# Peptides against a protein of PDB entry 6O8C: the designs that were tried, part 51

Target 1, 262 residues: chain A of PDB entry 6O8C
Amino acid sequence: VGLRYEKISLPKIHPRYDLDGDASMAKAVTGVVCYACRTASTLLLYQELMRKGVRWLVELVKDDYNETVHKKTEVVITLDFCIRNIEKTVKVYEKLMKVNLEAAELGEISDIHTKLLRLSSSQGTIESSLQDISSRLSPGGLLADTWAHQEGTHPRDRNVEKLQVLLNCITEIYYQFKKDKAERRLAYNEEQIHKFDKQKLYYHATKAMSHFSEECVRKYEAFKDKSEEWMRKMLHLRKQLLSLTNQCFDIEEEVSKYQDYT

## One batch from the design tools (peptide; made by RFdiffusion4, then SolubleMPNN)

Design b1_p12_8_s3 (from b1_p12_8, 5 letters changed)
Fold by OpenDDE base, seed 5:
Structure b1_p12_8_s3 (fold): chain B 262 residues (1-262), chain A 12 residues (1-12)
Amino acid sequence: as target 1 above (262 residues)
Amino acid sequence: TPVVLTVEELRK
């Protein structure tokens, strides 16, 4: 997944003075750098959208976490209440047992009590798991979204604007070369200016392409890779939360079976 | 790395 873009390269530049060739070359360079500008803009937009998506997903997962914590708390309260009631019942039956009555019922209630205590012990594991998840989602945690702010390209970098400036310079020279071509022959001074402009064109073009490759494409690819990795981890965490939620529901269901004894 | 042509090279 990601934006598809074509690999671009500058055309070959011949050192020889040739008005027709230079105009054609300048046109090609303009096209390539123009494509780089558009591509850089698109890559930036994609990253900004992804950053929004990342923030959204973080909030979604936090909501899931809070719901799980709430459910866990509810189950703990219910379980504790049930345990207290069963303990009271056990005490009553223990008194009855002293007079040799209700022995079978006492055994059943005691077994229920033991089962409830086992369920209660599992709550500690759920709590520890939730704490782990919380720590991972917290600032500085393994699933923190700080990378989204650090990695990739940002509007503040002004990469598109920088490329646009270079494109403007290149375009200006191209239009001049088009005029030069129309003249068919230049005077000595104009020829020298043309040669200097050709050098400037090449300089601007190489600067643009290096900037595009190093500051736009490379950083974008790094951002993309990091985002995919992070996304996979977040999805896994959501599955863990779902598992914990299901465990809470399972406990609640089991406790409900014993409510008639309370 | 694209080599920037010098003015001298452009004169050739």
Scores: peptide ipSAE 0.022, ipTM 0.520, DockQ to the pose 0.003
Fold by OpenDDE base, seed 1:
Structure b1_p12_8_s3 (fold): chain B 262 residues (1-262), chain A 12 residues (1-12)
Amino acid sequence: as target 1 above (262 residues)
Amino acid sequence: TPVVLTVEELRK
């Protein structure tokens, strides 16, 4: 998962004064830096979309959690009600047993009571699991989305705009070099200006590529890695919630078998 | 950090 982009590098800049070569070089540099600008913009957009997706997923998982908690609560109420009813029945049969009646039935009811109590004990484990999940989802928890606001690049960094400024400077020099090429030969002063502009071009280009690599690409890759890791954990958590929900349904189904005794 | 060539170096 993630955007694929081509690895870009600046062409070799020859120190030799050559109007044709310098124009061609400047064209190539302009193309590379232009690609960097577009790529930086795309990488930024991707990260912003991912941040929205992260927020959406957090809310979805919170909803799943709340539903699971609700189901668990429902089952606990039902189970406790059944236990209380069975306990009343046990007391009645114990009184009857004093006159040697219904001893076999008392044994059966007592066994059911024991089974229900075991089911009730399992609810404690489910509760503990839900609490663990809640702690992980809470602010500052292991599954907090704070990383999404910290990692990567942001519009406020103005990386695309900074690159665009450098691209504009480079493009101006490129257009001048096209004109110089058309002149075929420059006067001494114009030749010196051309050489100075070539140095400026190199400076702007290297600055652009360094900024692109260090402030755009590197940070994007870090964001991508964190996003993938976090996403896997969140998906696993959703599966855990589903498992807990299913356990609640299983308990409810088992309790329903004993409703005839309540 | 990239090194910028001097004008003298570009004349060579």
Scores: peptide ipSAE 0.022, ipTM 0.525, DockQ to the pose 0.003
Fold by OpenDDE base, seed 3:
Structure b1_p12_8_s3 (fold): chain B 262 residues (1-262), chain A 12 residues (1-12)
Amino acid sequence: as target 1 above (262 residues)
Amino acid sequence: TPVVLTVEELRK
């Protein structure tokens, strides 16, 4: 779940010359663009934090993977050792079978041997699954974090700074309009300047809103969507890894039951 | 597309 932000729009700009209305409009525009600046900064911060989180999660999952591989290796060694011991025991019993006294015990040991061989075959499936997980986590894999560095907005884009420059220009005009309002009436030349500044205000405001929408919000939404998809896949992978770990423990437990026969 | 008013339009 990403950050929620309110949709912002510029107030209607009336073409009519009105010192009170123009000051009020300029104040509203300043407020909207100020909100855009703050929102852009917040969205940037969120993405930077998410990038850190992504890197952290990747390392965590890699560590879990390595632990699982280690556990699997341990189980394989133990299982192979148990199989070899059971095979030796079977050979001894076969030699002693000349006396017919140990036929029932030989049958039991032979059944254990068969069960252990089946467990060994299951280890091959676990290995294949681990290799698949490794390939997905590898550079260029399906779960690579390269998207986190490419998608969204970055401090180097200077989006907040660009918006701040526009906000400064807008704010300057707003303060002038506040002064103009206080004068109640302007001379012809000052009136023309006021009208020109009103046009500049509109230009800066529309530029700011376009930049905010196209370079901040849109890119953020793309980043958010990719992050959600990636996170879902990572969570699924972690579940798979946990399942493999549990399978290793189950095999180890089953092997331990037969150690008395070795 | 926001309509940009010209200076002449603002004089009305």
Scores: peptide ipSAE 0.024, ipTM 0.521, DockQ to the pose 0.003
Fold by OpenDDE base, seed 2:
Structure b1_p12_8_s3 (fold): chain B 262 residues (1-262), chain A 12 residues (1-12)
Amino acid sequence: as target 1 above (262 residues)
Amino acid sequence: TPVVLTVEELRK
């Protein structure tokens, strides 16, 4: 689950000239946009950390894959060796059978040989599964991490900086509105400036909120969704690798039962 | 779409 943030909205801006109301409104707007800046920064940080985590997990799973491949190879060698030894034994007993000796034992050894061959056949399925996993982990595969570099927000986007610029403009107007409020009454020219600044504040605030929503929040949510999906798939793949490893151990254990016949 | 106030509206 990603970071939780509160949905923010701009306060209602009244067209009426009111020094007290405008100062209060400007304060509220400043607070909202300030929150947006902080949130954008936090969301960016989260994504950067997640990208690091993704890279780490990819390497971890690759290591798991390599270990599984190694184990599979070991088991194949052991199994093949055991099969060859049993085959030699079968040949010896077949010669003995020609002189009417050890017919019952030959049957038992032949059964073991058949079982081992079945185990050997199962290796093909394991190999196919490993190849599938390898393809999924490969560049361009289904579990490629390219999405982590494409989705979401990045430091290079400079979203936080852009929002901060707008916040600075808004804050400046807010401080002026505090002064205006303290004057209680403005001369005509100052009143007109106040009205223009109010409009500017609105434009900056709207721009900030739009940027925050469209370029920060939306992209973050997309990144979050992709990361969750990818993470589930990676964990599942890791479980598959574990299953394959266990299958190799099972085969090894079965082979060990027949080593005394070799 | 956000409601944009015109300068004229602010003068009222």
Scores: peptide ipSAE 0.023, ipTM 0.519, DockQ to the pose 0.003; fails the geometry check

Design b1_p12_8_s4 (from b1_p12_8, 6 letters changed)
Fold by OpenDDE base, seed 1:
Structure b1_p12_8_s4 (fold): chain B 262 residues (1-262), chain A 12 residues (1-12)
Amino acid sequence: as target 1 above (262 residues)
Amino acid sequence: EPVVLTPEELKK
């Protein structure tokens, strides 16, 4: 997902002096560079919006993480409490067994104790997974958003403004070429000026297109690619957090089955 | 009479 833009190229600039042709060419060049300016602005806006989205998503995922950690902690406390109660019960029944009472019940309680300890071990695995996620989300981690500030184009680069300056120069020459066309024939000095302006037009246009391609489009594409990759990883991370949360709920539900014995 | 500029003058 990203902005689609049309591939643009400069029209062919003929070396021959032709007032009609030169005016038409200048018009076309003006149009192309104008499109480049607008496109550069749109690409910049897209990146700025994406940066905001990235920051928003980071905070959202951090919140999800904190909620999962909280739930995990709650379950650990509940589970540990149940384990302690069952252990007390086991001790009582062991004493009763010494007088040949309730042997079958002791076996059942001991089995419950074993199951609870297994659940506690599972909590350790969840903790390890959460720690891994935390490390990935931390500054300098694999899911850090530092790339969003480094990749792409920024308002401070003044790319749109630089292109606009070149467009203004090109547009001025275009308007002069329209006037020259209307004159049908130029005096020698004016003809030479026209020829020089045509060279200037070419220079400005080439500079604009190079800047657009190298500093705007290329960097935008790099940002887009990084953004897509990072976004996929973040969405996957959210799914992992949800899975861990569900595991906590499952453990809590299972523990609740043994509350009658505590 | 219109002043004829040299190419060098036109480059300025």
Scores: peptide ipSAE 0.017, ipTM 0.620, DockQ to the pose 0.002
Fold by OpenDDE base, seed 4:
Structure b1_p12_8_s4 (fold): chain B 262 residues (1-262), chain A 12 residues (1-12)
Amino acid sequence: as target 1 above (262 residues)
Amino acid sequence: EPVVLTPEELKK
């Protein structure tokens, strides 16, 4: 689940010269852009934490994979050993049958041999599945974590710092407008400066909001969506690994039933 | 809605 944030918008900026209104507007703009800065920081932090989590999960799944491979190998060895022993037993019984020993036991052992060979054939499927998983986890594979380094926002983008610069400019104008309001009336030159500063404030504010929306929020949402998709795939892969492990255990259990004949 | 003033409008 991603971070929740509120949609923000700039207040209406009236073209009319009004010291009281302009001060109030500037205060509101400052608040909005301040929120944008804080939100951008939070979104960045979230993504960085998620990237760490992604790396951690990759390593965890790789460990699970290795354990599954190990278990599979163990079962293969055990199964092959059992098959060899049964084959030896079959040969012995075949020799003894020539001397009028019980044919019924030979039939049973031969059936077991056939079953074991069938189990052995299933190991090939497990191996193929493991190879597929390995390929998906490998660099350049479908489950590679390269997207985590590409998608979203990064500290190197300096988005928070860029927004902070704009916020500083806006805040400065706000404080000036607060002073202007206190004066109640400005001389012509100061009035002109106020009007120009109001235009600057608008420019900075719109730039900040655009940057926030396009470079912070949008990229964050893309990262979030990608992370959710990737996470789902990784969890599914883990389930596949568990299934393969269970299949190995099932085979081992089946083999154990026939160990008395070896 | 935010309105951008022209330089001429700012002088008034």
Scores: peptide ipSAE 0.018, ipTM 0.623, DockQ to the pose 0.003; fails the geometry check
Fold by OpenDDE base, seed 5:
Structure b1_p12_8_s4 (fold): chain B 262 residues (1-262), chain A 12 residues (1-12)
Amino acid sequence: as target 1 above (262 residues)
Amino acid sequence: EPVVLTPEELKK
């Protein structure tokens, strides 16, 4: 997963003064750096979209968490109410037992009470799990999205703009070399200028390629890897939340079976 | 490898 881009390299630059060769070389360099600019822009856009997606997913998971907490709270209230009612019933039957009445019913109610207490004890485990999830989602937690603001390339880095400036310089020299080629022969002074411009072209091109590789591609790859790892963890967390939700529903269903005794 | 000329070499 990720954007596909081609590996690019600068053409060979010959030291020999050759108007035709230099124009051709300059054209090729312009093409390569132009591709780098476009690619850098695309990579930046992808990262910005991913950052938006990350923020969206965080909010979604927080909503899921809140819903789970709400459901858990509902179940706790229902369970506690049921326990209280059963305890009252147990007391009544205990009094009846003293007169040797309703012994079988007392046993059944006592068993229900025991089961409800076991269900109540499981709520503590669910609570601890929810707290763990909350801590992981909290600022500074393992699933914090701080990395999305740190990793990769950002608009504030002005990488695309920097590359564009270099491309403009390169393009200008290319157009000059095209004119020089058309002249077929340059005077001494113009020849010297051409040679200097060729050196400048090389300088700009190498600077552009270095910047592209180190500040655009490398950082993008790091962002991509980090995002994939984070996404996997978030999906796993969502599964955990779903599991906890299902546990709450299971408990609620079991409690509902005993409501007729309350 | 691209050949880089020194300013002195460019003057020749």
Scores: peptide ipSAE 0.017, ipTM 0.623, DockQ to the pose 0.003
Fold by OpenDDE base, seed 3:
Structure b1_p12_8_s4 (fold): chain B 262 residues (1-262), chain A 12 residues (1-12)
Amino acid sequence: as target 1 above (262 residues)
Amino acid sequence: EPVVLTPEELKK
């Protein structure tokens, strides 16, 4: 779940010359663009934090993977050792079968040997699963974090600064319109300046809103969507690793039951 | 959409 923000729109700008209305409109525009600046900053911060979180999670999962591989290796060594010992025992019993007294025990040991070989085959499946996970986490894999560095907005884009420049221009015009309102009536030349400034205000405001929507919000939404998809896949992968770890422990426990026969 | 006035329209 990403950051929620309110949809913003510019107030209606009336073409009629009205000092009170123009001051009020300019105030509203200033407020909207100010909100856009703050929102852009917040969205940027969120993405930067998410990028840190992504890197952290990747390292965590890699550590979990390495631990699982280590555990699997330990179990394989133990299992192979147990199999070799059981095989030696089987050979000894086969040599002693000339006396017929150990047939029942030989059958039991042979059954254990068969079970251990099945467990060994299961380890091969675990190895294959671990290799698949490794490939997905590798550079260029399906779970690579390269998207986090490419998608969304970045401090280097200077989106907040660009919006701030436009906000400064808008604010300056707003303060002038506030002064104009206080004068109640302007001379012809000042009235013309006011009208031109109103056009400039509109230009800056529309530029700010377009930049906010296209370069901040749209890119943020794309980043958010990719992050959610990636996170779901990573969580699934962690569940797979946990399952593999548990399988290793289960095999180790089963092998321990047969160590008394070695 | 706000109406953008031409310089000539602004003189009216």
Scores: peptide ipSAE 0.018, ipTM 0.621, DockQ to the pose 0.003

## One batch from the design tools (peptide; made by RFdiffusion4, then SolubleMPNN)

Design b2_p13_1_s1 (from b2_p13_1, 4 letters changed)
Fold by OpenDDE base, seed 4:
Structure b2_p13_1_s1 (fold): chain B 262 residues (1-262), chain A 13 residues (1-13)
Amino acid sequence: as target 1 above (262 residues)
Amino acid sequence: DEEIEELLKEFEE
């Protein structure tokens, strides 16, 4: 998962003045930095898309949570209603027993009552689980998406633009070196300019590569790792919600078996 | 050219 990119490095820069070598070197540097620019742009785009995905998933899980809460509430109401009805029935039978009516049915109803109370107790566990999930999803919770705003690279960082500026400078020098090569020999002043430009090229290239590595690649990798971890946790949370929902359905089904007594 | 210079300045800050 994530974007794959090739590791890039600057070509060796020889200190010796060589028009042919310098032109070739400059061409290679231009290529490398160009690749860095494109890669940085791609990495940025990926992160922005992932941030959208994160926001989407948060909303989805919140919806799942609300649905689970709703189902739980429904089951609680149904269960409470059933319990109340059974309790009324128990009271009636207890009164009838005083008048020498059948005791066998009272035992069965009492057993049902006991079972329903057990089911009711399980609702407390579900509620506790839902509260835990809610706390985790809340602002400042363990599953908050604040990391998505903190980790990685952002458009506001203007990393691509910064790299592009350096690329432009490098490209300009490359084109000059291409011309210099075509001249085969430079006058003293032009030679000195060439040497200075070579130093500038090195400076720009080094700056570009450092920026790319430290401010683009490294931050991207951190974002990627964090996003993967967070995503796994969110998916697990979603499964937990589904499990809780299923538990509610199971309880509802069990309660339905006793509705004939209500 | 002006835009490049401005961006360069920003980059150097």
Scores: peptide ipSAE 0.021, ipTM 0.661, DockQ to the pose 0.061
Fold by OpenDDE base, seed 3:
Structure b2_p13_1_s1 (fold): chain B 262 residues (1-262), chain A 13 residues (1-13)
Amino acid sequence: as target 1 above (262 residues)
Amino acid sequence: DEEIEELLKEFEE
């Protein structure tokens, strides 16, 4: 889903010297850049939380994997044991048949043996699937979380701080313009300073908005998109693990039906 | 960005 934010733009700056208009404009610019700072902070926080979530999910899936591997191993041991016992039984019955004992039981046991061998073969496919999952989760694998450390914005980028510096400069000019407005008319030198400050304000505001758009919003959106894709893949992988686990249980249950013959 | 870094230095130092 991601975080929703409003698109912001700088107000129009009129070139005409107007103390009332300039104060109002400066106020609006201050508001916009302030919003950008807050939004940047929120976007950063969201990404940091998502990174924690990613790490958590990785660990969860690794645990699921280990549990599945454990269950698979258990079933393999049980199945192998049953196969060995049935094979012994078959050998005994074959010897007994040489002395004209009833053959009907041998046929049934032989069929069971065949079924168990088929189940054993299916375990091989489960193993291969688990290996594939392991490879995907491994460092450098397709589902590695390295992207979470690379994509998006990070506290070390100091984007919020950079924006805050620009906001401070803008705010200072705004307060001066508020004072200028109160004076109603400025002396020539003060008027020139006012005009110069207006240019500075525009410069800082433009830098702030550019930085916000390019270094905060754009990178956030990239992070968001990548995180969503990765998350879907991870959840699907969990479902695959669950399916494999269920297959192991099914095999175990089927093997249990033949335990009376061992 | 370089100019922003300079501004940061101005306010943080």
Scores: peptide ipSAE 0.022, ipTM 0.671, DockQ to the pose 0.051; fails the geometry check
Fold by OpenDDE base, seed 2:
Structure b2_p13_1_s1 (fold): chain B 262 residues (1-262), chain A 13 residues (1-13)
Amino acid sequence: as target 1 above (262 residues)
Amino acid sequence: DEEIEELLKEFEE
């Protein structure tokens, strides 16, 4: 999961004045910084898409939660109704025993009642689990998506634009160095300008690469790591919800077996 | 370019 990018570094910049070497170096620097710009843009896009995915997944899990709660509620109502009916039946049989009528079925009905009460007790555990899940999904909970807004790079940071400005400056110098190379020899003033531009090139390139590494790549990696961790936790939570749903179905099935006695 | 100059200023800060 995540975008793969190549680690890039600036070529060595030699201090010696060399028109051929400087043109070649400038070309290489332009290429590297251009790659940084494109990569920064791609990394930003990836993060924005992931943020959308995170929001989508949160809503999906909330829907799953609500469905589970609904099912649980349905089962509770059914179970409670069954318990009440069995209790009425038990009371009737107890009265029959008081008048010396055979109540051979009383034991069986009482056992059913006990089983239903056990099922009812299990609902408490399901409720507690649902509450835990709800707390985790709530704003400020352990599975809140606040990190997605905080971690990584954002369009508002204008990282791509900042890098593009530096790239433009570098590119201009590169084109000038191509012209200088074609001249084979420069006049004194032009040579001094070339040397000065070479210093500017170095400055811009270094600034660009530092910004790329520290503000783009590093933050992206942090975002990626956090997103992977969060995603695993969310998927696990979904599995927990499914388990709870299945438990509700199991209880419903058990209750259905005793409906003939009610 | 005024926009470039503004971006440069932001980048220097």
Scores: peptide ipSAE 0.020, ipTM 0.664, DockQ to the pose 0.061
Fold by OpenDDE base, seed 1:
Structure b2_p13_1_s1 (fold): chain B 262 residues (1-262), chain A 13 residues (1-13)
Amino acid sequence: as target 1 above (262 residues)
Amino acid sequence: DEEIEELLKEFEE
């Protein structure tokens, strides 16, 4: 589950000239845009941390894969050796049967040989599964982490900095409106400046909120959704690797039961 | 601040 944030909206801006109301409105707008800046920064940080986590997980799973491959290789060698030894034993017993000796024992050894061959066939399935996993982890595979570099927001986008610039402009107007309020009444020229600044405030605030929504929140949500999907697939893959490893151990254990015949 | 002005210009484009 990703970070939760509160949905924010700009307060209503009244067209009427009111020094007290305009100062209060400007304060509220400053607060909202400030929250947007902080939220954007937090969302960016989360994504950067997740990207590091994704890279880490990829390496971890690759290590698991390599360990599984090594174990599989070991089991294949052991199994093949056991099969060869059993085959030699079968040949010896076949020679003995020509003199009507050890018929029952030959049947037992032959059954073991058949079982070992079945185990050997199962190794082929394990190999195919490992190859599939390798292909999925490879560059361009279904579990490649290229999406983590493409989706979401990045420091290079400079979204936080852009929002901060707008926040600074808004804050400056707010402080001026606070001063205007303290004057209680403005001269005609100062009143006109106040009205123009109010329009600028609206422009900056609207731009900030649009940017926040479209370039920060939306992209973050896309990244979050993609990361969750990818993470589920990776965890499933890791479980598959564990299953394959266990199958190798099971085969090794089964082979060990027949080592006294080799 | 020159950096702020540059960022503002970039953001307006």
Scores: peptide ipSAE 0.020, ipTM 0.664, DockQ to the pose 0.061

